Peptides against a protein of PDB entry 6J54. Designs and how they scored, part 34

Target 1, 223 residues: chain A of PDB entry 6J54
Amino acid sequence: NENLFASFIAPTMMGLPIVTLIIMFPSLLFPTPKRLINNRTISIQQWLIQLTSKQMMAIHNQKGQTWSLMLMSLIMFIGSTNILGLLPHSFTPTTQLSMNLGMAIPLWSATVFTGFRYKTKTSLAHFLPQGTPALLIPMLVIIETISLFIQPVALAVRLTANITAGHLLIHLIGGATLALLNINTMTAFITFTILILLTILEFAVALIQAYVFTLLVSLYLHD
Target 2, 42 residues: chain B of PDB entry 6J54
Amino acid sequence: QFQFTGIKKYFNSYTLTGRMNCVLATYGGIALLVLYFKLRSK

## One batch from the design tools (peptide)

Design b1_p18_1_s3 (made by RFdiffusion4, then SolubleMPNN; from b1_p18_1, 12 letters changed)
Fold by OpenDDE base, seed 4:
Structure b1_p18_1_s3 (fold): chain B 223 residues (1-223), chain C 42 residues (1-42), chain A 18 residues (1-18)
Amino acid sequence: as target 1 above (223 residues)
Amino acid sequence: as target 2 above (42 residues)
Amino acid sequence: LEELVKLAEFLLQLARAL
């Protein structure tokens, strides 16, 4: 079991945490545009950011659209780190629950506090769903309050679990293919094909989880 | 559509104000219960 | 709750597309 989780250990060199450099590395992939007509890569990046921004901010008012920059930066960070983590022998910081909690808790608290600040009545009313029977009101309010505090934890765990599970599966199938190379080449080829299909799936999962994370933060902001 | 009278006007699960009041009443009740048990144990 | 349902439907559609 220790061999399975060895790839998820935070890398260090001479006692210095390389994790901080790995976290900052995706920022180098998104340079600021300097021209009206930029490079193809930058143009595609801006186009994707614009599309995602329109989709995510469509549910927000003018006050909520102020969060567009932060939410777009968040999805770009998580998405880029997740994609880079699918490279062989790469370390994904988003597989660490501590990092995801470090992102989820402040963002969640900010969304909740902004909701209470600008939409106090609506935010308080959100603890009681509309149309609930009178006898169930106290219990449901308690459950809803507990649910609110579970949101940051669920947000972090969802991201970490999905990315970690994908990485673990890739490592397991990859290890199986290597082991079967000496036993049965034909079976190893089949397993390798499954590995390729799985990696393609994980690329999709990486982007989806980044999107879901930001979308839920946006949804909590919208209330 | 919803016409509430009396106490139901202020405490209902259909109107926004009613829902807010129900939530506040629930929190207030829980706070009072916690306070009661805290003071009871001395 | 309605937003959660919409999100669930969106995720379901996305899962079907995968």
Scores: peptide ipSAE 0.100, ipTM 0.751, DockQ to the pose 0.020
Fold by OpenDDE base, seed 3:
Structure b1_p18_1_s3 (fold): chain B 223 residues (1-223), chain C 42 residues (1-42), chain A 18 residues (1-18)
Amino acid sequence: as target 1 above (223 residues)
Amino acid sequence: as target 2 above (42 residues)
Amino acid sequence: LEELVKLAEFLLQLARAL
């Protein structure tokens, strides 16, 4: 069991954490463009950023579009870290719940406070769905209030759980394939095929979770 | 759209203002209850 | 709730697009 969770331990060298360098590494993969027609890789990156920005900002007015830079940087960070984490012998910082909470709570609080600042009436009214019977109003308001406070927790846990579960499955099936090599080569080959399919799925999950995280933050901002 | 009179004008679940007032009233009631129990313990 | 439904629909569409 210790070997199973060894990949989730924060890497250190001589007692100094390397996590800071790992977190900063994805920034090197996205250089700033200088030319009108850039390299293919930069052009693809710009295209993806523009596409995602159009999708995310479509629900926001001009005032909400000011958050575009922050949201796009967030999705790029989470997405890149998640993808890099799927590399062999790599460490994904997003598997750490502390990191995800550290991102989720400030962003969630910012969205809630901005909502109260600019849309006070609508934000307060959001605690009570329209058309609720009068007798159920107090109870429903309480439930909706609790639901609001669960949002940052759900946001962080969702990302952490999905990425962590994916890594665990890859390690477990990978370990099973190695164990079955000497027992039955045919079954080991089947499990290896499943491992490959799972890794492909986890690549998709990594991107989707990054997108969902940013999208939910955006939706909370929209109210 | 909605024609409410009396107390329903200020406290309703259909209008934006009414919903806001209902939420505020609920929070106010809870706060008063908490305050009451806190003061009662003294 | 309505926003959650919209999110779910969007995620489904995204999953299909991937």
Scores: peptide ipSAE 0.094, ipTM 0.747, DockQ to the pose 0.021; fails the geometry check
Fold by OpenDDE base, seed 5:
Structure b1_p18_1_s3 (fold): chain B 223 residues (1-223), chain C 42 residues (1-42), chain A 18 residues (1-18)
Amino acid sequence: as target 1 above (223 residues)
Amino acid sequence: as target 2 above (42 residues)
Amino acid sequence: LEELVKLAEFLLQLARAL
């Protein structure tokens, strides 16, 4: 059991945490453009960021557009860290629930507080769905308030659970392939093929989870 | 479109203001209940 | 709730696109 979770242990060298360096590393993969016409790689990155930004901000008004930088930085960070975490023997910081909570709670609170600040009436009204029967109003308001507080937890757990589960599956199937290598090479080849397909799926999941995380933050902002 | 009279004018689930007032009323009620139980214990 | 439904629909569309 310890071997399964060994990849989730925070890496340290000589007692010094390397996690900080791992977290900072993805930022190096996205250099800031300095030219009107940049290199092909940078241009592609900018194009992707622009496309995602247009999709994410299409729901928001001009006031919501101010959050574009924050949301784009968040998706780039989470996405890049998740992708890098799929490298062999790599550590994904986003597998740590503490990190995701550390990101989710402030962002969620910011969205909620901004909603209360600029859209107080609408935000308060959001605790009661439209058309609710009068007798259900008190109970429904309570449930909706509880639901609001569950949002950051659900946001963090969703990201953590998806990435962690993916990593566990990769490790388990990978271990199975190694174990079957000497038993039956043909079956080992099949399991290895499944492993490759699973890794590709996890790449997609990594990006999707990053997108969903940012989308939900954006959605909470929109109220 | 919705025309409400009396208490329903201020407390309804269809208008924005009505919904807001309902939420505030529920929170106020809960606060009063909590206050009542605290005062009763003392 | 409506937003959650929209999100679910979006995710379904995304899943179909993949």
Scores: peptide ipSAE 0.158, ipTM 0.750, DockQ to the pose 0.020; fails the geometry check
Fold by OpenDDE base, seed 2:
Structure b1_p18_1_s3 (fold): chain B 223 residues (1-223), chain C 42 residues (1-42), chain A 18 residues (1-18)
Amino acid sequence: as target 1 above (223 residues)
Amino acid sequence: as target 2 above (42 residues)
Amino acid sequence: LEELVKLAEFLLQLARAL
């Protein structure tokens, strides 16, 4: 089992953590526009960012649209890191629960605090759903408060678990294919096909999880 | 529009103010219970 | 909760489309 998780260990070179460089590397893939009409790649990237921004900000009012820059940067960061993590033998920082918690907790707290700051009455009212029977009000308020505190944990664990599980499956199926090459070539070919399909799925999962992470943060902001 | 009278006016599950008051009352009750147990232990 | 349900339905539809 230790060999399976060896790929998830933070890489270091000469005692220096390379993790910082790996985290910053995705930023190089998104250059800033310098012209009114940019290159095709930059134009496509900007177009995608605009589409995602329109979709995410459609849920929010004008006050919530102030967070658009932060949310778009977050989705670009998580998405790019997740996609780059699908490269063979690459380390994904988002597989580390500590990193995801480090992103989830501050963003969640920011959304909760901003909610309490600007919409105090509505935010307090969210602890009690509408139409609740009077006898169940105290228990439901307690459950809703617990649910609120579980939100950042669920947000971080969801992202971490999905990406980590994907990487683990790719590693396991890849190892199985190599092991079956000498045993049965036909079954090895089938497992290899499954590996290819799984990798394609993980590309989609990587983007979806990034989107869901940012969307949930945005949703908590809207309350 | 629901017109509530008496105590139901302030503690309702349908109105925004009523829901807020219910939440505050619940937290206040829990705080009082915790305070009671702390004072009882002394 | 209703928004979460809508989100879940959207994610399920997206997952089925993939």
Scores: peptide ipSAE 0.111, ipTM 0.754, DockQ to the pose 0.020

Design b1_p18_1_s4 (made by RFdiffusion4, then SolubleMPNN; from b1_p18_1, 12 letters changed)
Fold by OpenDDE base, seed 3:
Structure b1_p18_1_s4 (fold): chain B 223 residues (1-223), chain C 42 residues (1-42), chain A 18 residues (1-18)
Amino acid sequence: as target 1 above (223 residues)
Amino acid sequence: as target 2 above (42 residues)
Amino acid sequence: LELELLQAEFLLQLALSL
């Protein structure tokens, strides 16, 4: 069991945490463009950012589009860290619930407070769905209030659980494949094939979770 | 669009203002209940 | 309502992606 969870332990060098360096590493992969026609890698990055930006900000007005930079940086950060975390012998910071909560709670709070600031009446009205029978109003308001406070937790747990579960599954199947090499080579080959397919799936999950995390933050802003 | 009179004008689940007032009333009621129980313990 | 519907849709997409 210790070997299973060893990859989730925060790495240290000489007793000093290197998690900060790991978190900052993805920034090196996205250099700032300088030319009108950039390199292929930079062009692809810009294209992806523009595409996702158009999709994310399509639901927002001009006031909501102010969040574009923050949301795009968020998706780039989470996406890059998740993808890098799938590399062998790598540590994924997004597997730590503390980090995800650290991102989710402030962003959620910002969206909620922004809503109350600019759309006070609408935000308060969201605690009561339209057309609710009068007798059910108090109960439904309470439920909706609880639902609101669950949002940041759900946002963080969703990301953490998906990434962590994926990592854990890769380790388990990989370990099983290695163990079966001396027992049954044919079965080991089958499990190895499953491992490859699972790894491909986890790459997709890594990107999707980054997108969903950012999208939900954006949706909370839109209300 | 909606024709409400009396108390329904201020407390309804169809209009934006009505929904807001219902929410505020609910929170106010809960706050008063909590306050009542706290003061009752004294 | 609109937010909840959108959330549900994306949650379904997320579930299918796993």
Scores: peptide ipSAE 0.135, ipTM 0.794, DockQ to the pose 0.023
Fold by OpenDDE base, seed 1:
Structure b1_p18_1_s4 (fold): chain B 223 residues (1-223), chain C 42 residues (1-42), chain A 18 residues (1-18)
Amino acid sequence: as target 1 above (223 residues)
Amino acid sequence: as target 2 above (42 residues)
Amino acid sequence: LELELLQAEFLLQLALSL
C-alpha cells in the first residue's frame, strides 16, 4: 500500500535526488579533532568510538586491525543514519535494500578475498567443520558453500528488515493513536504508551543492528 | 596432534590440511560430474 | 573452535533478537 510505505520513498527536489545529501549528512556530525582537549561533545564521541573499537577489534590480531578504520566508519555511518531516521517525517537510507546490498556485497567480498589471499588453507578448511563424519563431508561442504553465498544477502536483509519493520510499526501505531484520539481517549493513551515504548526499543535496535552488521563483517574477516 | 595413517592422513576432518583436501576433492568431484553431463548431452 | 563458538553465540543472540 502506497500510504503505508510513503515514508520510505526516496525524496527528490526538482527531480534531483537529495538522497545523496541525506547519506552525506551524518559525516557532518563527527568533526575531526584539532586540539588535545576538545569540546565535551567531541570528547564523548571519541571516547565512544574508542570503546567500540576496542570491543570490536578484540577478536582480531595485529594484521586484522587494519580494517579498524573501515569497520568503525561503517558502524558510525549505519548507527547515525538509523538514529536520524527515527526523527519525525524523516527518510532513512538504510531502509533501502539497494543501499544495504551496496554496502554488504563489497565488504563481504573484500573479507572473503582477503581470507583466501592471506589465509588460504584456513579459509578452505572452513568449508568443512572439524570432526565431521566421512560420509557427510560432501553434503556438508556443499551446504557450507551455499551458506557462504547467503551471508551477504542475509546481512543486507537483516538490517533492512529490522529498520523497516521498526519504522512501519512506529507509523502504524502513531497513526492509530491519532485516529483513536477522536474515538476513545483511554485507548488512545494506551496506544500512545506503546508508541513511546516502541520508539525507545527502536533506538536500541538502531544501534544494535549497526553493531551486528559491523560485527558480522569483522567475523567474516576473521573467518 | 592427531595420529592418522594412510589415506586418512591426507583426507580427514580433523586436521587443517585434511579438511582442505576434502574440500578440494569435493569441488573436484562436482566439477567432474558437471563435465561428464556436459559431454553426455553433446 | 573459539570462532565457531562465538559465531554460534552471536547467531543465537541474533535469532532471539529477531
Scores: peptide ipSAE 0.165, ipTM 0.790, DockQ to the pose 0.022
Fold by OpenDDE base, seed 4:
Structure b1_p18_1_s4 (fold): chain B 223 residues (1-223), chain C 42 residues (1-42), chain A 18 residues (1-18)
Amino acid sequence: as target 1 above (223 residues)
Amino acid sequence: as target 2 above (42 residues)
Amino acid sequence: LELELLQAEFLLQLALSL
């Protein structure tokens, strides 16, 4: 089992944390446009950002739309890190629960505090769903309060679990394929085909999880 | 649309104000209970 | 209505995340 989790160990060289450089690397893939008509890569990137921004921020008011830059940067960061993590022998920072908590807790707290600051009555009303029977009010308020504090944990664990599970499955099937090369070539070919299909699925999962993480933060902000 | 009278006007699960008051009342009750047990244990 | 939409979107996101 130690070999299975070896790819999830934070890489270091000479005792220095390379993780910082790995986290900052995706930012180099998104240069700032400086021309009216940019090259094809930047144009596609800006187009995707505009589409996701319009779709995600459509539910927000003017005050909520001020978060558009932060939310778009978040989805681009998580998405790019997840996609880069699918490269062979690469380290995905989003597989670390500490990193995801480091993103989830501040964003969640910011959304909750923003809600209490500008929409105090509505935010307090969210602890009691509409139409609740009178006898269930105290219990449901407590449950909803606990649910609020579980949100950042669930947000971080969801992203970590999905990305980590995908990576583990790729490593397991990849290892099985290599082991079967000398045992049964035909079976190894089948497992290799499954590995390719799984890799394609993980590309989709990587983007979906980035979107889900950002969208949930957006939903918490909407209130 | 909702016709509430008496205490139900201030504490209900249908209106926004009513829900807010119910939440505040619940938190207040819990706070008082915690305070009571804290003072009782000495 | 907004709360119901948010809950539906949350459930949809959760389902997609599984």
Scores: peptide ipSAE 0.159, ipTM 0.793, DockQ to the pose 0.023
Fold by OpenDDE base, seed 5:
Structure b1_p18_1_s4 (fold): chain B 223 residues (1-223), chain C 42 residues (1-42), chain A 18 residues (1-18)
Amino acid sequence: as target 1 above (223 residues)
Amino acid sequence: as target 2 above (42 residues)
Amino acid sequence: LELELLQAEFLLQLALSL
């Protein structure tokens, strides 16, 4: 059982935490363009960022557009770290709940406080859905209040659970494939094929979870 | 266009102001209940 | 309402992605 979770242990070398380097590494993959017409790789990256930015910020007013840089940086960070985490024997920082909480709670708090600051009446009104029967108002307000506080937890746990479960499944099937190599090569081949398909799925999950995380933050901002 | 009169004008689930007032009233009620139980224990 | 719709769509997309 310890071998299954070995990939989730914070890596250290010579007593020094290399997690910092792992977290900083994705930033090197996205250099800042300095030319009007950049390299193909940079152009594709910028194009993708622009597309995602247009999609995410379409629901926001001009004041919400100020958050575009933060949201785009967030999706790029989470997406890149999740994809890099799928490399063999790599450590994914987003598998750590502490890290995701560290991102979720401040961003959630910022969105909530921003809502209360600029849209106080609307924000308070969101605790009570429209058309609620009068007798259910107190109970529903309490439930919505609790729901609000669950949002950062759900945001962090969703990301952590999805990435962690994917990694665990890859390791399990990978281990099973290796174990079956000397027992039944045909079965091992089938298992390996499933592993490949699962890996492709996890790449998609990695990107989707990054998008979901950012989208929910944006959604909370929009209220 | 909902025409509310009396208390329903200020406390309703259809208008923005009404919803806000309902939320505030709920929080106020809870606060009063908590205060009541704290004072009762003493 | 928009929030609920977005949440539902999001959860659906998430469920389909897993």
Scores: peptide ipSAE 0.178, ipTM 0.787, DockQ to the pose 0.023; fails the geometry check

Design b1_p18_2 (made by RFdiffusion4)
Fold by OpenDDE base, seed 3:
Structure b1_p18_2 (fold): chain B 223 residues (1-223), chain C 42 residues (1-42), chain A 18 residues (1-18)
Amino acid sequence: as target 1 above (223 residues)
Amino acid sequence: as target 2 above (42 residues)
Amino acid sequence: MVFIISLAIFAFLLFLPV
């Protein structure tokens, strides 16, 4: 019985963790273009970057657009690591909550501190929704303060939970298909079809989670 | 525009400044309560 | 053809731990 969680163990080579190499590998997939007319792969990558950049920056003023490079690098990093993680016998760093918190907390803190620095009045006023009855003001300010501190945790946990759950489902259904092949080939075929559909879904989820993570960081910057 | 007079001008849930002052007042109140209990426990 | 081969390799690698 293989450990169901073996795929989430950080891989080691000669006793040294190779996680650093895995984290750096996505950077090799995005070469800097040098030509006016690039290869098809680079052209598609540029188109995707331009499309996502246009969508994300549409809600930001000129000052907010200075964050474009950081937000675009973030979405490309998370998206590429998530997709590469769906390859067999690969390790997904984004299944590690420590990594996702390590991204979420600094980005969230940066957005909050920039908000307090440039728009102190509006940032403080954000803790109280407009039109709140006077009696509920103290309670609502406390709730909104707690909500603010939950934001980076919710951001990291959302990414970790979705990717981890997807990987676990693929492993479980994959194991079930193999077990059922020896019992009933027809049921094994049904479970195999579900496995294929699930893997397609997980590719979509991998991209969506990268987008949602970056979008939420972007929205926190806008507020 | 809401015309608030007196204390409601500074502490209201409709104006930006009023909302800010309400938030500051709540944090100040909590800080004073925490300080009171901390000093009382000595 | 390359895509089919890559899918076959992917499928084979997925079931290799048996």
Scores: peptide ipSAE 0.015, ipTM 0.682, DockQ to the pose 0.017
Fold by OpenDDE base, seed 1:
Structure b1_p18_2 (fold): chain B 223 residues (1-223), chain C 42 residues (1-42), chain A 18 residues (1-18)
Amino acid sequence: as target 1 above (223 residues)
Amino acid sequence: as target 2 above (42 residues)
Amino acid sequence: MVFIISLAIFAFLLFLPV
């Protein structure tokens, strides 16, 4: 009887945390191109990176494009870690709130500080939405300041909650299908169908969460 | 261009400068209130 | 064929710990 949360415990080998190796592993999946014509797999990866880069950078001005490398590395990192995490008996580092906060807070702070440094007037004006009645201005400024500080937390919690909930649901429904297989094959078939649909959904969620995370960081840079 | 006259020219929710001034005024007001209560508690 | 085998292994490994 493995604890439902055993898959979320950081793995140790010989008393040493393997988490560092798991975090570094996605970088090995994206080799640098050395040839004009690469292997089919590398060409597809490069094509996907170019497509995502083109879509994400379309929102940014020329100065915002300086962040392209960092945003693209972030989406590839989170996306690859999330997909690898869907493998059975694998550890997903992105289920750890500490890791996601460790990414979200520095990136958010960097975007906020760059905004205040290069666009002070627009950044300060962002705390007051356009067209607000004069009587609501003080209250709305306070709410918007609180909202700004909640942004990195909401970003990290969104990623952790979606990935963790997905993994937990796959585990629970998977366990239920096995238990029901011994009781009634028809009910087991229904639960198995739900499991398949959920696994497909989790593959989509894994990619979407990586995209949403980077898009929101990108959007905060634009503001 | 919104034609604002008087105090509304500097404290508007429609202009970028007006919005900035409103935000600074609100933070200044909060800071003065905090300072007032801190001095009163002493 | 490799994709189907990979899916089968994935499905098998999903149920093994439970």
Scores: peptide ipSAE 0.013, ipTM 0.677, DockQ to the pose 0.017
Fold by OpenDDE base, seed 4:
Structure b1_p18_2 (fold): chain B 223 residues (1-223), chain C 42 residues (1-42), chain A 18 residues (1-18)
Amino acid sequence: as target 1 above (223 residues)
Amino acid sequence: as target 2 above (42 residues)
Amino acid sequence: MVFIISLAIFAFLLFLPV
């Protein structure tokens, strides 16, 4: 009985954590363009970056657009790590809550501090939704303040939960398909088809979670 | 256009300034309550 | 053709640990 969670243990080689190398690996996939006409792969990457940048920065004012480099690096990092994590026998750093909190807390704090610095009145007013009855104001302000502090945790947990759940499901169905190959080939074929569909779904989830993470950070910056 | 007169002008859930003042008043009230209980417990 | 080969390798590697 292989431990279902063995794939989420941080890999060590000779007592040294390889996690640092795994985290740095996605940076090697995005070389800086040096030519006017780049290779097909680099051109596609640049096109995707431009499309995502255009979409994400459309919501921001000129001052918010200064965060474009950071937000684009974040989506590329999370997206690439999530996609690479779908490879068999690969470790996904984004399954570690510590890593996701390590990204979410600084980004959230930076957005909140920038909000309070440049838009103090608007940021304070955000703790009270418009049109609230006077009797509910104190309670709602307290709830909204608690909600603000939960935001970085919710951001990190959402990413970890979705990626971890997907990986666990692939492992479970994969294990089931192998077990069924010895019992009944027809049922194994059905479960294998489900596994393929699930892997396709996980590719979509991997990209969506990267986008949602960066989009939510972006929205917190806009408010 | 909501024409707020009197205290409702400063403490309103519809205006940006009114919302800010309501939030500050709630935090101030909570801080005073916490301070009161802290001083009473001594 | 490379994509099909990569999928076949991926599928093979997926079942390797069990």
Scores: peptide ipSAE 0.013, ipTM 0.687, DockQ to the pose 0.017
Fold by OpenDDE base, seed 5:
Structure b1_p18_2 (fold): chain B 223 residues (1-223), chain C 42 residues (1-42), chain A 18 residues (1-18)
Amino acid sequence: as target 1 above (223 residues)
Amino acid sequence: as target 2 above (42 residues)
Amino acid sequence: MVFIISLAIFAFLLFLPV
């Protein structure tokens, strides 16, 4: 019984955790351009960064645009780690809830504290939706307060759950295809086709989750 | 423009200031309730 | 062609633990 969760165990080599090297590796894929005319690969990367930056920063005022570098680094980091994690026998750091909470909580707290610091009235008013009936005000303020504290948890769990579920499905269907190969080649081919479609979906999910994570942090900054 | 008069001017769900005051009043009420139960338990 | 080869290698690597 191969442990389906073996891919989620922190890799150790010679008793040393390699997790640090895995986390640093994505940064090597994005070299800083030093030339006006860059190589095709760097130009494509810059173009993608510019497109995503324009889309994310379109919602923000000039003060919110100061967070552009952080948000862009975050999406590139999560996106690259998720994509690299889809490689066979690779460890995905983003499957670790601790890592995602470690990113979500500081970013969420920073956005909340900046909101309270610069827009105290607006931030306090956010706990009460506009047009609320008077009788529901106390209950709704409590619910919205609880909702605020759930935000970083929901952000981290969403990323972790989607990536973890995808990996588990790939492993399960992969194992099933191998088992079926010896029983019936036609059914194995069908399951293999499903596996390919699922892997393509997981690549899309990997990028979408990085975008959604960053977008939600961005949205909390806008509020 | 809703012209709120009296208490509704300060406590309404439509104006920014009114919403803020409602939130503060809610937290104040909860704090007073917690304080009351804590003092009663002693 | 490179994409198909890469996909085949990826598929092969997925089944390597067996």
Scores: peptide ipSAE 0.011, ipTM 0.665, DockQ to the pose 0.017

